Peptides against a protein of PDB entry 5H65. Designs and how they scored, part 155

Target 1, 294 residues: chain A of PDB entry 5H65
Amino acid sequence: QYLERTPLCAILKQKAPQQYRIRAKLRSYKPRRLFQSVKLHCPKCHLLQEVPHEGDLDIIFQDGATKTPDVKLQNTSLYDSKIWTTKNQKGRKVAVHFVKNNGILPLSNECLLLIEGGTLSEICKLSNKFNSVIPVRSGHEDLELLDLSAPFLIQGTIHHYGCKQCSSLRSIQNLNSLVDKTSWIPSSVAEALGIVPLQYVFVMTFTLDDGTGVLEAYLMDSDKFFQIPASEVLMDDDLQKSVDMIMDMFCPPGIKIDAYPWLECFIKSYNVTNGTDNQICYQIFDTTVAEDVI

## One batch from the design tools (peptide; made by RFdiffusion4, then SolubleMPNN)

Design b2_p18_8_s2 (from b2_p18_8, 9 letters changed)
Fold by OpenDDE base, seed 2:
Structure b2_p18_8_s2 (fold): chain B 294 residues (1-294), chain A 18 residues (1-18)
Amino acid sequence: as target 1 above (294 residues)
Amino acid sequence: MSWFRQRAPPYKPTNLLF
């Protein structure tokens, strides 16, 4: 849809909801610490969550590692199981279940591993070798997902999380419903296990100034604005650097705003009620800035 | 450059449009 450019001063006088095309300078943004912009969003309940800290994940997996794998749940039609005992004083047992495709073990790059008793470090190492890992625990009758506070699926360096509120977890044998047991598409795995997958999003507040007026607009975007997936940025130094560069380009430190580049974007206005007060808020949509940076 | 995820009060914007 074509929209004419509207000055901010005109926008600020109009009622919501409306859509606008604007050309403005990014005076400032929040959060300044860009890692804080990366959130997890539930598409169903719309809860925003923080991406779990590595330290918190360590605790979860350490707690999981205190549980002994149930021998009765090993070596099913779905998976072949191998058990390792660590050489530490406690002799921790780690179970790795290799999910089979039609009774055959697939190639390592197509294999899904179910891991019991692994540490975060061990799980991450395995996810780099085997492109799909699910942390699990022994349930009463079947393997179960370990904890939705941890990733339900790790593929390489990407951690896939599920919504605790919206998910109704099913046991691991429900992976049998997947026809394709080689690609391990996160959404398919989630569906099989009753998980509502969370989406990585960048969440930011932009202060926009076009010389006629100033307004704040939110950014909530997964991969369009920066042309960088929010799902990958926390684990990739190069992507982090790219986001830093983009933000520094629009908000160069030590330079007056008059010299800032112009940002063209779409914003939508909407009404918000805060108690007895009505407020108009703005959010960026359908905007890509990365093409202008390259 | 790498982002160091130091523990701090999280950025919590309100009134987002979902």
Scores: peptide ipSAE 0.471, ipTM 0.934, DockQ to the pose 0.655
Fold by OpenDDE base, seed 3:
Structure b2_p18_8_s2 (fold): chain B 294 residues (1-294), chain A 18 residues (1-18)
Amino acid sequence: as target 1 above (294 residues)
Amino acid sequence: MSWFRQRAPPYKPTNLLF
């Protein structure tokens, strides 16, 4: 759909909802600490969650590591199990369950590991060697996902999270429903385990100024705006630098706004009611700016 | 790492459109 450019002064006078194409300067943005912009969003209940801190994950996995793997749950038709005892005074037990495809162990680059009793460090190391890792615990009758406060699936450096509110967890044997036990598509894994996957999103507030008016617009976007997946940025220094460069380009520190580049984007207005307070809010949509970065 | 994830109060804008 074609939209002509509308000045902010005109937009500010109009009722919502409407869509606009604008050309404005990014006067400022929040959060300034860009890592805080990365959040997890539930597509079902629309809760926004913070991406867990590494320290929090450490605690979760340390707690999980205090539980001994149940021998009765080892070596099923779905997986082959191997047990390690750590060389510490306590002799921590770690179980790695190698998921089979039709009774055959896949290649390492296609293999799903279920890890029981592993630390974050150990899990991350394994996720770099194998295709996929699910942290699990021994349930009553089957292995179960360890904790939705931690990733339900780790693939390389990508941590996949599920919504605690919307998920109804099922046991690990439900992975049998997957015909393809080699690709381990996160959505398929989530579906099999009763997980509503959370989506990584950038959440920001832009203060836009075109010289005719000033408007605050939200950005909530997964991969379009920066052409960088929000799911990858926290684990990739180069992607972080790219986002930094983009934001510095549009809002350079120590420079007056007159010298700022113009940002072209689409915004939509909508009504918000907070008690007796009625306001119009704005949100950026269908906008890519990465192409402007050299 | 270019981003240092220190513990701080989260940035939590309200009135987002989902």
Scores: peptide ipSAE 0.469, ipTM 0.935, DockQ to the pose 0.695
Fold by OpenDDE base, seed 4:
Formats: sequence, structure tokens, C-alpha cells
Structure b2_p18_8_s2 (fold): chain B 294 residues (1-294), chain A 18 residues (1-18)
Amino acid sequence: as target 1 above (294 residues)
Amino acid sequence: MSWFRQRAPPYKPTNLLF
């Protein structure tokens, strides 16, 4: 739908909700530490969560690694199990369950591993070699997902998380419901295990100034604005550099705003009630960053 | 350069449109 460009001074006078096309300079943005912009969003309950810190994941997996794999749950029709004992004094047992497709072990690039008792480092190493990894633990009757505070699925460098509030976890044997046991689509895995997957999003606040007015607009976007997936950025230095470059381009440090490039974007206004106060807020939508080259 | 993730109070904007 075509929208004519509207100056901010005009927008600031209008009631919500409305949609606008604007051309403005990015006076400032929050958070300045861009890693803090990356969050997890539940599409069901709309809870925003921080992406777990590596230190927190270490604790979760260390705790899981204190548990001994249950021999009774090894080598089922769904998976073949291998067990390793670590060389350290603790003699930690790690079980790797190789999920089969119709009774056949798939190639490494199509294989799902269920890892029981692995450390974060070990899990990450395996995820780099194999297609998919699920951290698990021995339950009473079946393997179970280890913890929703950790990824339920790791594919390469992508960590998939689930919503604790909205998920109703099912045991690992429910993966049998998947017809295709080679592609391991995250949404399908989540569905089979009763997980509501969280979405990676960039969450930011932009202060926009077109010379006629100033307004704050939120950005909540997964991959369109930067053309960089929020799901990958925390694990990819090059993507991080790209985001840095984009933000530095639009809001260069040490330079006066008069020299800032123009940002073309779409914003929507909406009403917000905060207690007794009614306010109009703005959010960017359907926008890929591009400077207005004059 | 990599982003260095330090433990800090999270950026928590309110009034987001979901």
C-alpha cells in the first residue's frame, strides 16, 4: 500500500492508530550496546526474554552433566545410543543418541543427536559436526528435554529456544510423529515436543528527527530491518560487524546530526494506556534500512 | 570485533506493539 511521506510535525498532531512513511535522521538509539537489543519473543504470550548468557547455559549443562544416563532408555527404535566416560576423575558419563530415520542412521549432515550429560562446549562441538542437537536428560519413562532455559534445538550456530510459560513438554519419543527425520525443521521439532518456539528479535528505540519534529519509534524486527537474522547475529562476528556498521552509518559518533544520512522508513502509531495516562507510541514496520541518497 | 556480552541490567522498553 502506498503511503505518501509525512513530516514528523504533522504526525505528532494526529490521533492513533495510523501508518506513515517518513524520512528522518536517527538522532540516537537505545540500547547503545547492540547485543542488548537481541531478545527472544514468544508469539503466544508476547513475553520478551533475554537470550541466555553463556555462563547461565554453562550452569544448566553442568547440572545436567551430574546426572547419569539411564541404561533402560538407551537404544530404542528411535535412536541408537553411545556412551562415553570422561577421562577426568569424576568419570562423567555422556550419552549421545543418534536418531534414526525408519531404522536407518542418517548421514552426519542430516543427523539429529540427543545429548545427555554433555557440557556446553561438547554440545557446541557436536552441533558443528552434525545437523542438529537436542540436549536431553533421562526422565522416568523416556528421554526428556533437558531445560527450556537452554536451547531445545541447536543447528550449527543457531540456538532455538522455547517459551517456558506456553510450552507443555512432551517426551522425546514424540519425535516419532515426524514423518521426515532428516531435515529437523525447528517448528516441527517444537510441535512434536510440545514447545512454543521463541523468536529472535531486535528490540530498539530510535529517536527520529526530520527537522520539523522529533519522535521515538520502537523497532521490533527479526530479520528485515537489518537484513540480518537476529537468530544468528550473536554467534557471527561478521553479522555483528555489519549491524555495527549500519548503526554507525546512520548515527555516526563524533559527527553532528546535520551530517547524518536520511533514513526512510514506515512507522505506525498506536494508543497505549499506562495507568491513567494515555499516550501515543510509534513502531517501525516493513522497513529495510536504506539511506535516502540525495 | 565481536560483541562482548556483559551482564548488565537489560534494556527493557515498554509499550511495544506485538
Scores: peptide ipSAE 0.467, ipTM 0.932, DockQ to the pose 0.676
Fold by OpenDDE base, seed 5:
Structure b2_p18_8_s2 (fold): chain B 294 residues (1-294), chain A 18 residues (1-18)
Amino acid sequence: as target 1 above (294 residues)
Amino acid sequence: MSWFRQRAPPYKPTNLLF
């Protein structure tokens, strides 16, 4: 769809909703600590959540590790189980269940592990060696997902989270419904277990200035704007550096705005009602900045 | 890591379009 470039001074005078193409400088942005921009969004209920802090995950997994795996739930048609006992005085039990494909154990790079009683560190180590990991606990009659406050699926360094509000958890044996037990697509795993997956998003506020006017526009984007997946950035130093570089390029510290590059983007205007007050807000859409620096 | 995720009050924008 073709949109003519519109100066901000003209946009600020128009009613919402409308779509615009703009060319402006990024005067400032929030949050300045860019890790705070990464959030989890439910596509169903639209709740925004913070990505759990490592310390919070430690607590969840430490609590899970206090529960002894149920021997009755080991070695089913779905998985083969191995038990480890820690070397410390507590003698903590850790169960690893290797999910089978049609009764056969797949290769490590195609294997789904169900981990019961593991610490965050142990789980992360296993996820780096195997294709997929699900933290679980012993339920009454079957293994169950440990906690939706923790990842329901870990693949390498990617942590997949589910919505507590929208999910209706099903027991682990529901993985039997998956025809392909090798690829472990996150959406398929989520569907089998009754999980509504959360989406990683960058959430930011841009103050845009084209010399004719100034407006604030929100950014809510998963992978288009930076051409960097929000789902990977928190665990990848190179991706973090790339985002830093992009933001420093558009909004360099210690330099006057006159020297800033121009940002071309699309923004939507929309009406917001806060009590008796009506205001117009703006949000960036369908914009990639990877090479749009003018 | 370039980003150190120390505990801090979260950035909470209002009026997002979902």
Scores: peptide ipSAE 0.469, ipTM 0.936, DockQ to the pose 0.696

Design b2_p18_8_s3 (from b2_p18_8, 10 letters changed)
Fold by OpenDDE base, seed 4:
Structure b2_p18_8_s3 (fold): chain B 294 residues (1-294), chain A 18 residues (1-18)
Amino acid sequence: as target 1 above (294 residues)
Amino acid sequence: MSWFRQTAEPYKPTNLLF
């Protein structure tokens, strides 16, 4: 939809809700530590969560590794199981279940592994070799997802998380409902297991200044604004560098704002009620800046 | 360059539009 450019001074005088096209300079942004902008968002309950740190995941998987795989749950029609005993003092047992497609083991690049008793390091190694990994545990009657505080699915360096509040977990045998057991689409896996998948998002606050006025606008975006997936950025140094470069371009350190480039974007206003106070807030939408950088 | 995630108080904006 076509919108004419509106100066910030005019926008600041108008009631919400409205949509605007603006041209402004990025005076400042939050968070300055850009890793803090990456969050997990539930599309159902709208809870924003922090992406778990490696240390948090280590604890979860260490706890899971204290449990011995149930022999009765090995080698089903859905998967073939292999058991390893670690060489350490504890002799930890690790089970790897190779999910079959119509009774046949897929190629490694199409294979889903269910990992039981693995450490984060071990799981990551396997995810680099195989298409997909699900951390699991032995339940009463079937394998179950280990913990929604950890990824329910790992594909390469991408960790897929589920919402604890909105998910109603089902046992691993529900993967049988998937017709194609080679592609392992995250949404399909989530659906089969009763998981509401969380979405990676960049969440930021921009202070915008066009010389006529100043306003703060939120950014909540998964992959459009930077043309970089929020789901991949934390695991990719090159993508991180790219985001850094983009932000440095719009808000260069040590440079006066007069020399800042102009940012064109769309913002929408909306009303927010905080107790007795009514406030108008702004959020960026349908905006890509990467095109302007290249 | 790595962002080097460190322990800090999370950035928690309010009033986001979902």
Scores: peptide ipSAE 0.444, ipTM 0.917, DockQ to the pose 0.675
Fold by OpenDDE base, seed 3:
Structure b2_p18_8_s3 (fold): chain B 294 residues (1-294), chain A 18 residues (1-18)
Amino acid sequence: as target 1 above (294 residues)
Amino acid sequence: MSWFRQTAEPYKPTNLLF
C-alpha cells in the first residue's frame, strides 16, 4: 500500500498504532560502537542476547575438553569416529565423528563433523575445512549438543546459536530424521535437535530529524536495512567497514546536520505501557538504505 | 578497521516491538 510522506511534527501528534513513510536526517544513533548493535533474538520468546565473545567460547570448549569421549558412543550407523590424543602432558582426547549419508561418507564440503573435546581454535579450523561442525559431548546413551551457550552449528565463519529457554534438546541420533545429510541447513539441524534457532539482528536507536520534529525510532533488522547479514558482520572486516561507511554517510562526524543526507524510511508507531505511564514508540520497518554508488 | 569487542555494558534498548 502506498504511503505518502508524513512530516515528523504530524506523526508526533497522532495516536498509535500507525505506519508512516518519512524523510528525515539521522541526527544521532545508538550504540555508537556498532558491534554492540549485533544481537541474537529468539523468535519465540523474544529475548535478546549478546553474541558470545571468543573468550566465552574458549571457556566453554575448554570445559568440554575435560570430559573424555565415551567409547561406547563411537562408530554408529550415523557416523564414523576418529580419536586423537594431544601431545601435551594432559593427553587430551578429541573425538571427531563424521556423519554419513546413507552409510557413505560425503565429500568434505558436504560433511558434518561432530566434535568432542575440541578447542575453539581446533573447531574453527575444522569448520573452515569441512562444511559443518557441531560441538558435542557424550551423553548417557548418545552424543548430545555440548552447550547452547556455544554454537550448535558452525559453518565456515558463521556461528548458529539456539535459545536456551525455548529449546528442548534432543540427542544427536535425531539427525537421522533428515533426509538430506549433505546440505545441513541450519533450520533443519535445529529442528532435528529440538533447538529454537536464534536470529542475528541489528538493534539500534535512531534519532530522526526532518526539521519539523524529532523522534527516536528503533531499528531491529537482520539483513534488509544494510543489505548486510547481521549473522556475518562480526566475522567479516569488510562487512564491518561497509556498515561503518553507511553510518558515517548518514551521520558524518564533524559535520553539521544541515549537510546530512536525507534518509527515507518506514516507521510504525505503537503503544508501550510502563505501569501508569503510556508512551508511543517508533520502529523502522521494511527499509533498505541505498548503497553509496561511489 | 575491525570492530573491537571490548568489555562494555551491553546496549539494551527497551520497548522494542517484536
Scores: peptide ipSAE 0.444, ipTM 0.916, DockQ to the pose 0.639
Fold by OpenDDE base, seed 5:
Structure b2_p18_8_s3 (fold): chain B 294 residues (1-294), chain A 18 residues (1-18)
Amino acid sequence: as target 1 above (294 residues)
Amino acid sequence: MSWFRQTAEPYKPTNLLF
């Protein structure tokens, strides 16, 4: 759809909802600490969550490691199990279950591991070596997902999370429903296990100024705005640097706004009711800035 | 890492459009 560019002064006078194309300077943005912009969003209940910190995950996995794997749940038609005992004073047991495809173990780059009793460090090490890792625990009759506060699936450096509110967890044997037990698509794994996957998003507030007016617009975007996946940025220094560079380009420190580059974007207006107060808010949509940076 | 994730008050915008 074609939208003519509209000055901010005109937009500020109009009723919502409407869509606009604008050209403005980024006067300021929040959060200034960009790691705080990365969040998890549920597409069903729309809950926004913080991405768990390493310390939080460490606690979850440490707690899981206090529980001994159930011998009765080892070596099923779905997976082959190996048990390690750590050399520490406690003699912690770690179980790794290698998921089979039609009774055959896949190659390491196609293999799904179920890890029981592993620390965060051990799990991360295995995820870097194998295609996919699911942290699990021994249930009453089957292996079960460890905790939705931790990733339900780790692929390399990507941590996939599920919504606690919307998910109805099923036991690990439900992975049998997957015809393809090699690719381990996160959405397919989630569906088999009754998980509603969360989406990584950048959430920011932009203060936009075109010289005619000033307005705040929110950004909530997974991968279009920066052309960088929110799901990867927290674990990739180069992607972090790229986001920093983009933001520094549009909002350079130590210089006057007159020298700032112009940002072209689309914004939506919408009505928000807070008690008896009605206000119009704005949100950026269908906008990519990477073309202006490259 | 370029971004050091330290304990801080989370950024919590209101009135987002989902």
Scores: peptide ipSAE 0.443, ipTM 0.919, DockQ to the pose 0.686
Fold by OpenDDE base, seed 1:
Structure b2_p18_8_s3 (fold): chain B 294 residues (1-294), chain A 18 residues (1-18)
Amino acid sequence: as target 1 above (294 residues)
Amino acid sequence: MSWFRQTAEPYKPTNLLF
């Protein structure tokens, strides 16, 4: 849809909701520490969550590692199991279950591992060697997902999370419903296990100034704005640098705003009511900065 | 530079559209 450019001073006088195309300078942004912009969003309940820190995951997996794998749940039609005891003082038992495709073990690059009692470090090592890893625990009758506070699926360096509120977890044997047990598409795995996947998003506040007016607009975007997936950025230094560079380009430190490049974007206005206070807010949409002519 | 995810007060904007 074609939208004419509207000056901010005109927008600030308009009622919401409306959509605008604007050309403005990025006076400032929040959060300044860009890692804080990366969040998990539930598409169903719209809860925003922080991406778990490594330390948080360590605790979860450490707790899981205190539980002994149930021998009765090993070696099913779905998976072959290997168990070993660590040589540490506590003799921790770790079980790795190799999910089979029609009774055949897939190649390592297409194999799904179910891990019981693994530490974060061990799980990450395995996820780098094998295609996919699911942290699990022994349930009453079957293996179950360990904890939705941890990734339900790890593929390489990508951690896939589920919504605790919206998910109704099913046992691991429900993976049998997957026709293809080689690709391990996160959404398919989630569906089989009753998980509502969380989406990685960048969440930011932009202060925009076109010389006629100033407004704040929110950004909530997964991969379009930066053309960088929010799901990958926290684990990739190069992607982080790219985001930093983009933000520094539009909002260079130590330089006067008069020298800032122009940012073209789409914003939508909407009404927000907080008690008796009614305000108009703005949010960026359908915008890719890489397409902007500086 | 890499992002250092140190413990900090989370950035939590209000009034987002979902």
Scores: peptide ipSAE 0.445, ipTM 0.917, DockQ to the pose 0.644

Design b2_p18_8_s4 (from b2_p18_8, 8 letters changed)
Fold by OpenDDE base, seed 2:
Structure b2_p18_8_s4 (fold): chain B 294 residues (1-294), chain A 18 residues (1-18)
Amino acid sequence: as target 1 above (294 residues)
Amino acid sequence: MSWFRQRAPPYTPTNLDF
């Protein structure tokens, strides 16, 4: 997009909605704790929710582990099942179902595992060894997704979540509809299981100052602004460091704003109604700042 | 540097344009 640069003082006087190109300094940003910026967004209902904490996931999987896998649901045309009994007083049963491709077990790096009764630690270990893992439970007639409060799909360190409101869950046998049972594309898995996948997004508030005026603009972006996927950052220390460096570059601690670098970006204005009060808000769009940094 | 996800009240701006 080509837009003429507009000073903030002029923007602040104009009605919404409009689009602008600006050059401003990042006076400050929220949240300062950048991990709090990473959220899950539903593209359908627009619910914005937090990424579950590991402690919460532990509880979910512990609860799931209290249920015994149903023997009647083991070893179908879709998957081969193996059962383990843990070496503890309770003798917890763990079922791992290896999904087959045309009746044949694929290579480990192409294999989808369905796990019943696994702990978070066990599931994470398996997801690091195999292509994909789905936490499941025994339903009445088929395996079912364990809980949408937990990932519906884990691939390595990437946790894929679904929207509880928009999803209409289908049983695990619906994976049979997938033509490709090797790549296990998250969107395809979600579609087969009736899941509306949530999107990882960075959500931040920027205070922008170009010397003529000051305004707050929101950032809601998945991978363009930082050129870092929001879906990967929470599990990758290097990516976290990169985001830290980018933010420190634009908003360096311990120096005056006069020495801050200029940020060029696009912002859009829009009207918001809060009861009887009307206000104009601003949001960054179509902006990449890290092309020369990463 | 690693982000330690300490439990704290979330920062959730209102008035986002989805």
Scores: peptide ipSAE 0.471, ipTM 0.936, DockQ to the pose 0.655
Fold by OpenDDE base, seed 3:
Structure b2_p18_8_s4 (fold): chain B 294 residues (1-294), chain A 18 residues (1-18)
Amino acid sequence: as target 1 above (294 residues)
Amino acid sequence: MSWFRQRAPPYTPTNLDF
């Protein structure tokens, strides 16, 4: 549906909920440290979570590496297992389980590895070499996902996370339900394992000014606004630079707002009630910005 | 890396519309 441009002064006078098309300047934005804008969002319970810090992942995997793989769970119809012993004094055991497709090992670029006892570094190396990696641990009767605080699936540099609140984890043998054991679609893996996958989103607050009024609008977007996936940006320096460039374009440092480019976007208003306080909030939707528009 | 992820209090606005 076509929406005419509405000045902010008019919007600020109207009741919610409504949708608007606006043309405004980005006076300022939060967070200024853009890495803080990247969040994990549960589509079911709508909790927002921080993307785990590398240091936190290190701890999780180090803890996992203290557990010895259960020999009874090795070499099933689903996977072939190989065990390594590290050369350190502790002799850490690392198990790699190569998931088979109908009893046949897939090509390396289609292979899913289940890893027990691997460090973050080792897991990342393997995920770069092979298609997919799932960190696992030995459960009572089957391999199980290691920890939902860590990625349930790593594909290249992409870390897929699950919601702790909404997920009801199932054992690894449930991967047998997947007809295609080569593509390893994250959503399919998640479904098989009882995981509600979290979605990467950019979460920001924009202060918009069109000369008639000023309002704050939230941005919650996964890949449309910047045309950059939130799921990839933290691991890609070029994408980070691109986001920086876009934000610098709309809100250039050291420049007066009069010289800022105009941002055209859609915003929706909605009512928020906090106790006795009623307020109208605004959120950007269905908006794509071009990187090189002035 | 253009972004340096240091440990800091997160920025999470309230009142988002999901």
Scores: peptide ipSAE 0.475, ipTM 0.938, DockQ to the pose 0.681
Fold by OpenDDE base, seed 4:
Structure b2_p18_8_s4 (fold): chain B 294 residues (1-294), chain A 18 residues (1-18)
Amino acid sequence: as target 1 above (294 residues)
Amino acid sequence: MSWFRQRAPPYTPTNLDF
């Protein structure tokens, strides 16, 4: 949709809601620690959550590893099970369940593993070798997802999370409903298991200045703004560097704002009510900056 | 360089438009 450029001074005088095209300099942004911008967003309840810290995941998986796999749940029509006993003092038992496709074990690059009793490190190692990993535990009658505080699905370095509030978990045997047991599409897995998947998003606040006025606009974006997936950035040093470079380009340290590049973007205004106070807020939408950098 | 994730109070704006 075509919008004419509007100066910030004019925008600041108008009522919401409206959409604008602007050209402004990025005076500053928050958070300065860019890893803090990466959030998990529920598309259903709109709760924003922090991406779990590795230390927290360690605890979750350590706790799960204290449980012994139930022998009765091994080797079903859905999966073949292998059990390992660790060589440490505790002799921890780890179960790996290889999900079959029509009774046949897929190739490693198409295989879904259900991991029971694994540590974060072990799970990550397996996810690097195999297509997909689901952390599970022995339930009363079936394997179940371990914990929605941890990823419900790991594919390579991508951790997929579910919303605790909106999800109604179903047992692992519900994976039988998937016709294709090779691709393991996260949304399909989530649906089968009753999970509402969370979306990775960058959440930032930009202070924009075009010389006529200054306003703050939020950024909430998954992969369009930076042309970098929020779902991958925390696990990829190169992507992190790219985001750093983009932000440094628009807001270079030690340089006067007069030398800052111009940022063209779309912003929308909207009304927000906080108690008795009404205010107009702004949010960036449908904007890509990476193409302007390259 | 890699981002180093330190435990800190989260930055979460309250007035986002979903």
Scores: peptide ipSAE 0.475, ipTM 0.936, DockQ to the pose 0.667
Fold by OpenDDE base, seed 5:
Structure b2_p18_8_s4 (fold): chain B 294 residues (1-294), chain A 18 residues (1-18)
Amino acid sequence: as target 1 above (294 residues)
Amino acid sequence: MSWFRQRAPPYTPTNLDF
């Protein structure tokens, strides 16, 4: 769809909803601490959540590690189990269940591990060595997902989370429904376990100024705007530096706005009702800025 | 890491269009 560029002064006078193409300078943005922009979004209920802090995950896994793996649930047709006892005075037991594909153990790069009783550090170590990791606990009759407050699936450095509100968890044996037990696609795993996967998004507020007017526009985007996946940025120093560079380019500190580069983007307007107050808000859409940076 | 995720009050704007 073709949209002619519209000055902000004209946009500010128009009713919503509408779509615009604009050219403006980024006067300022929030949050200034960019890690706070990364959030989890449910595509069904639209709840926004913070990405759990490492300290919170540590507590969840530490609590899980206080539970002893049930011997009756080890070594099924779906997985082979190995048990380790830690050398600390408490003698913590850790169970690792290696999921099989039609009775055969896959190669390490295709293997799904179910981890019971592991610490965050141990789980992260295993996720870096094997293809996929699911933290689990012993249920009454089967292994179950440990906690939706923690990742339901870890692949390398990527943590996949599920929506507590929309998910209806099923036991681990439901992974049997997956024909392909090698690739472990997050969406397929989620579906088998009754999980609605959350999406990583950047959430920001831009103050845009084109010299004719000023407006605030929100950004909610997973991977298009920066051409950087929100799902990977928190665990990748290079991606973080790239986002920093992009934001510093558009909003450089210590210089006048007249010297700022122009940002071309699409924004949509929409009506918001807060009690008796009606206002028009703006949100960026279908915009990539990486082309201007590279 | 370039971003140190210290605990802080979250920044979540209201009135997002989902």
Scores: peptide ipSAE 0.475, ipTM 0.939, DockQ to the pose 0.705

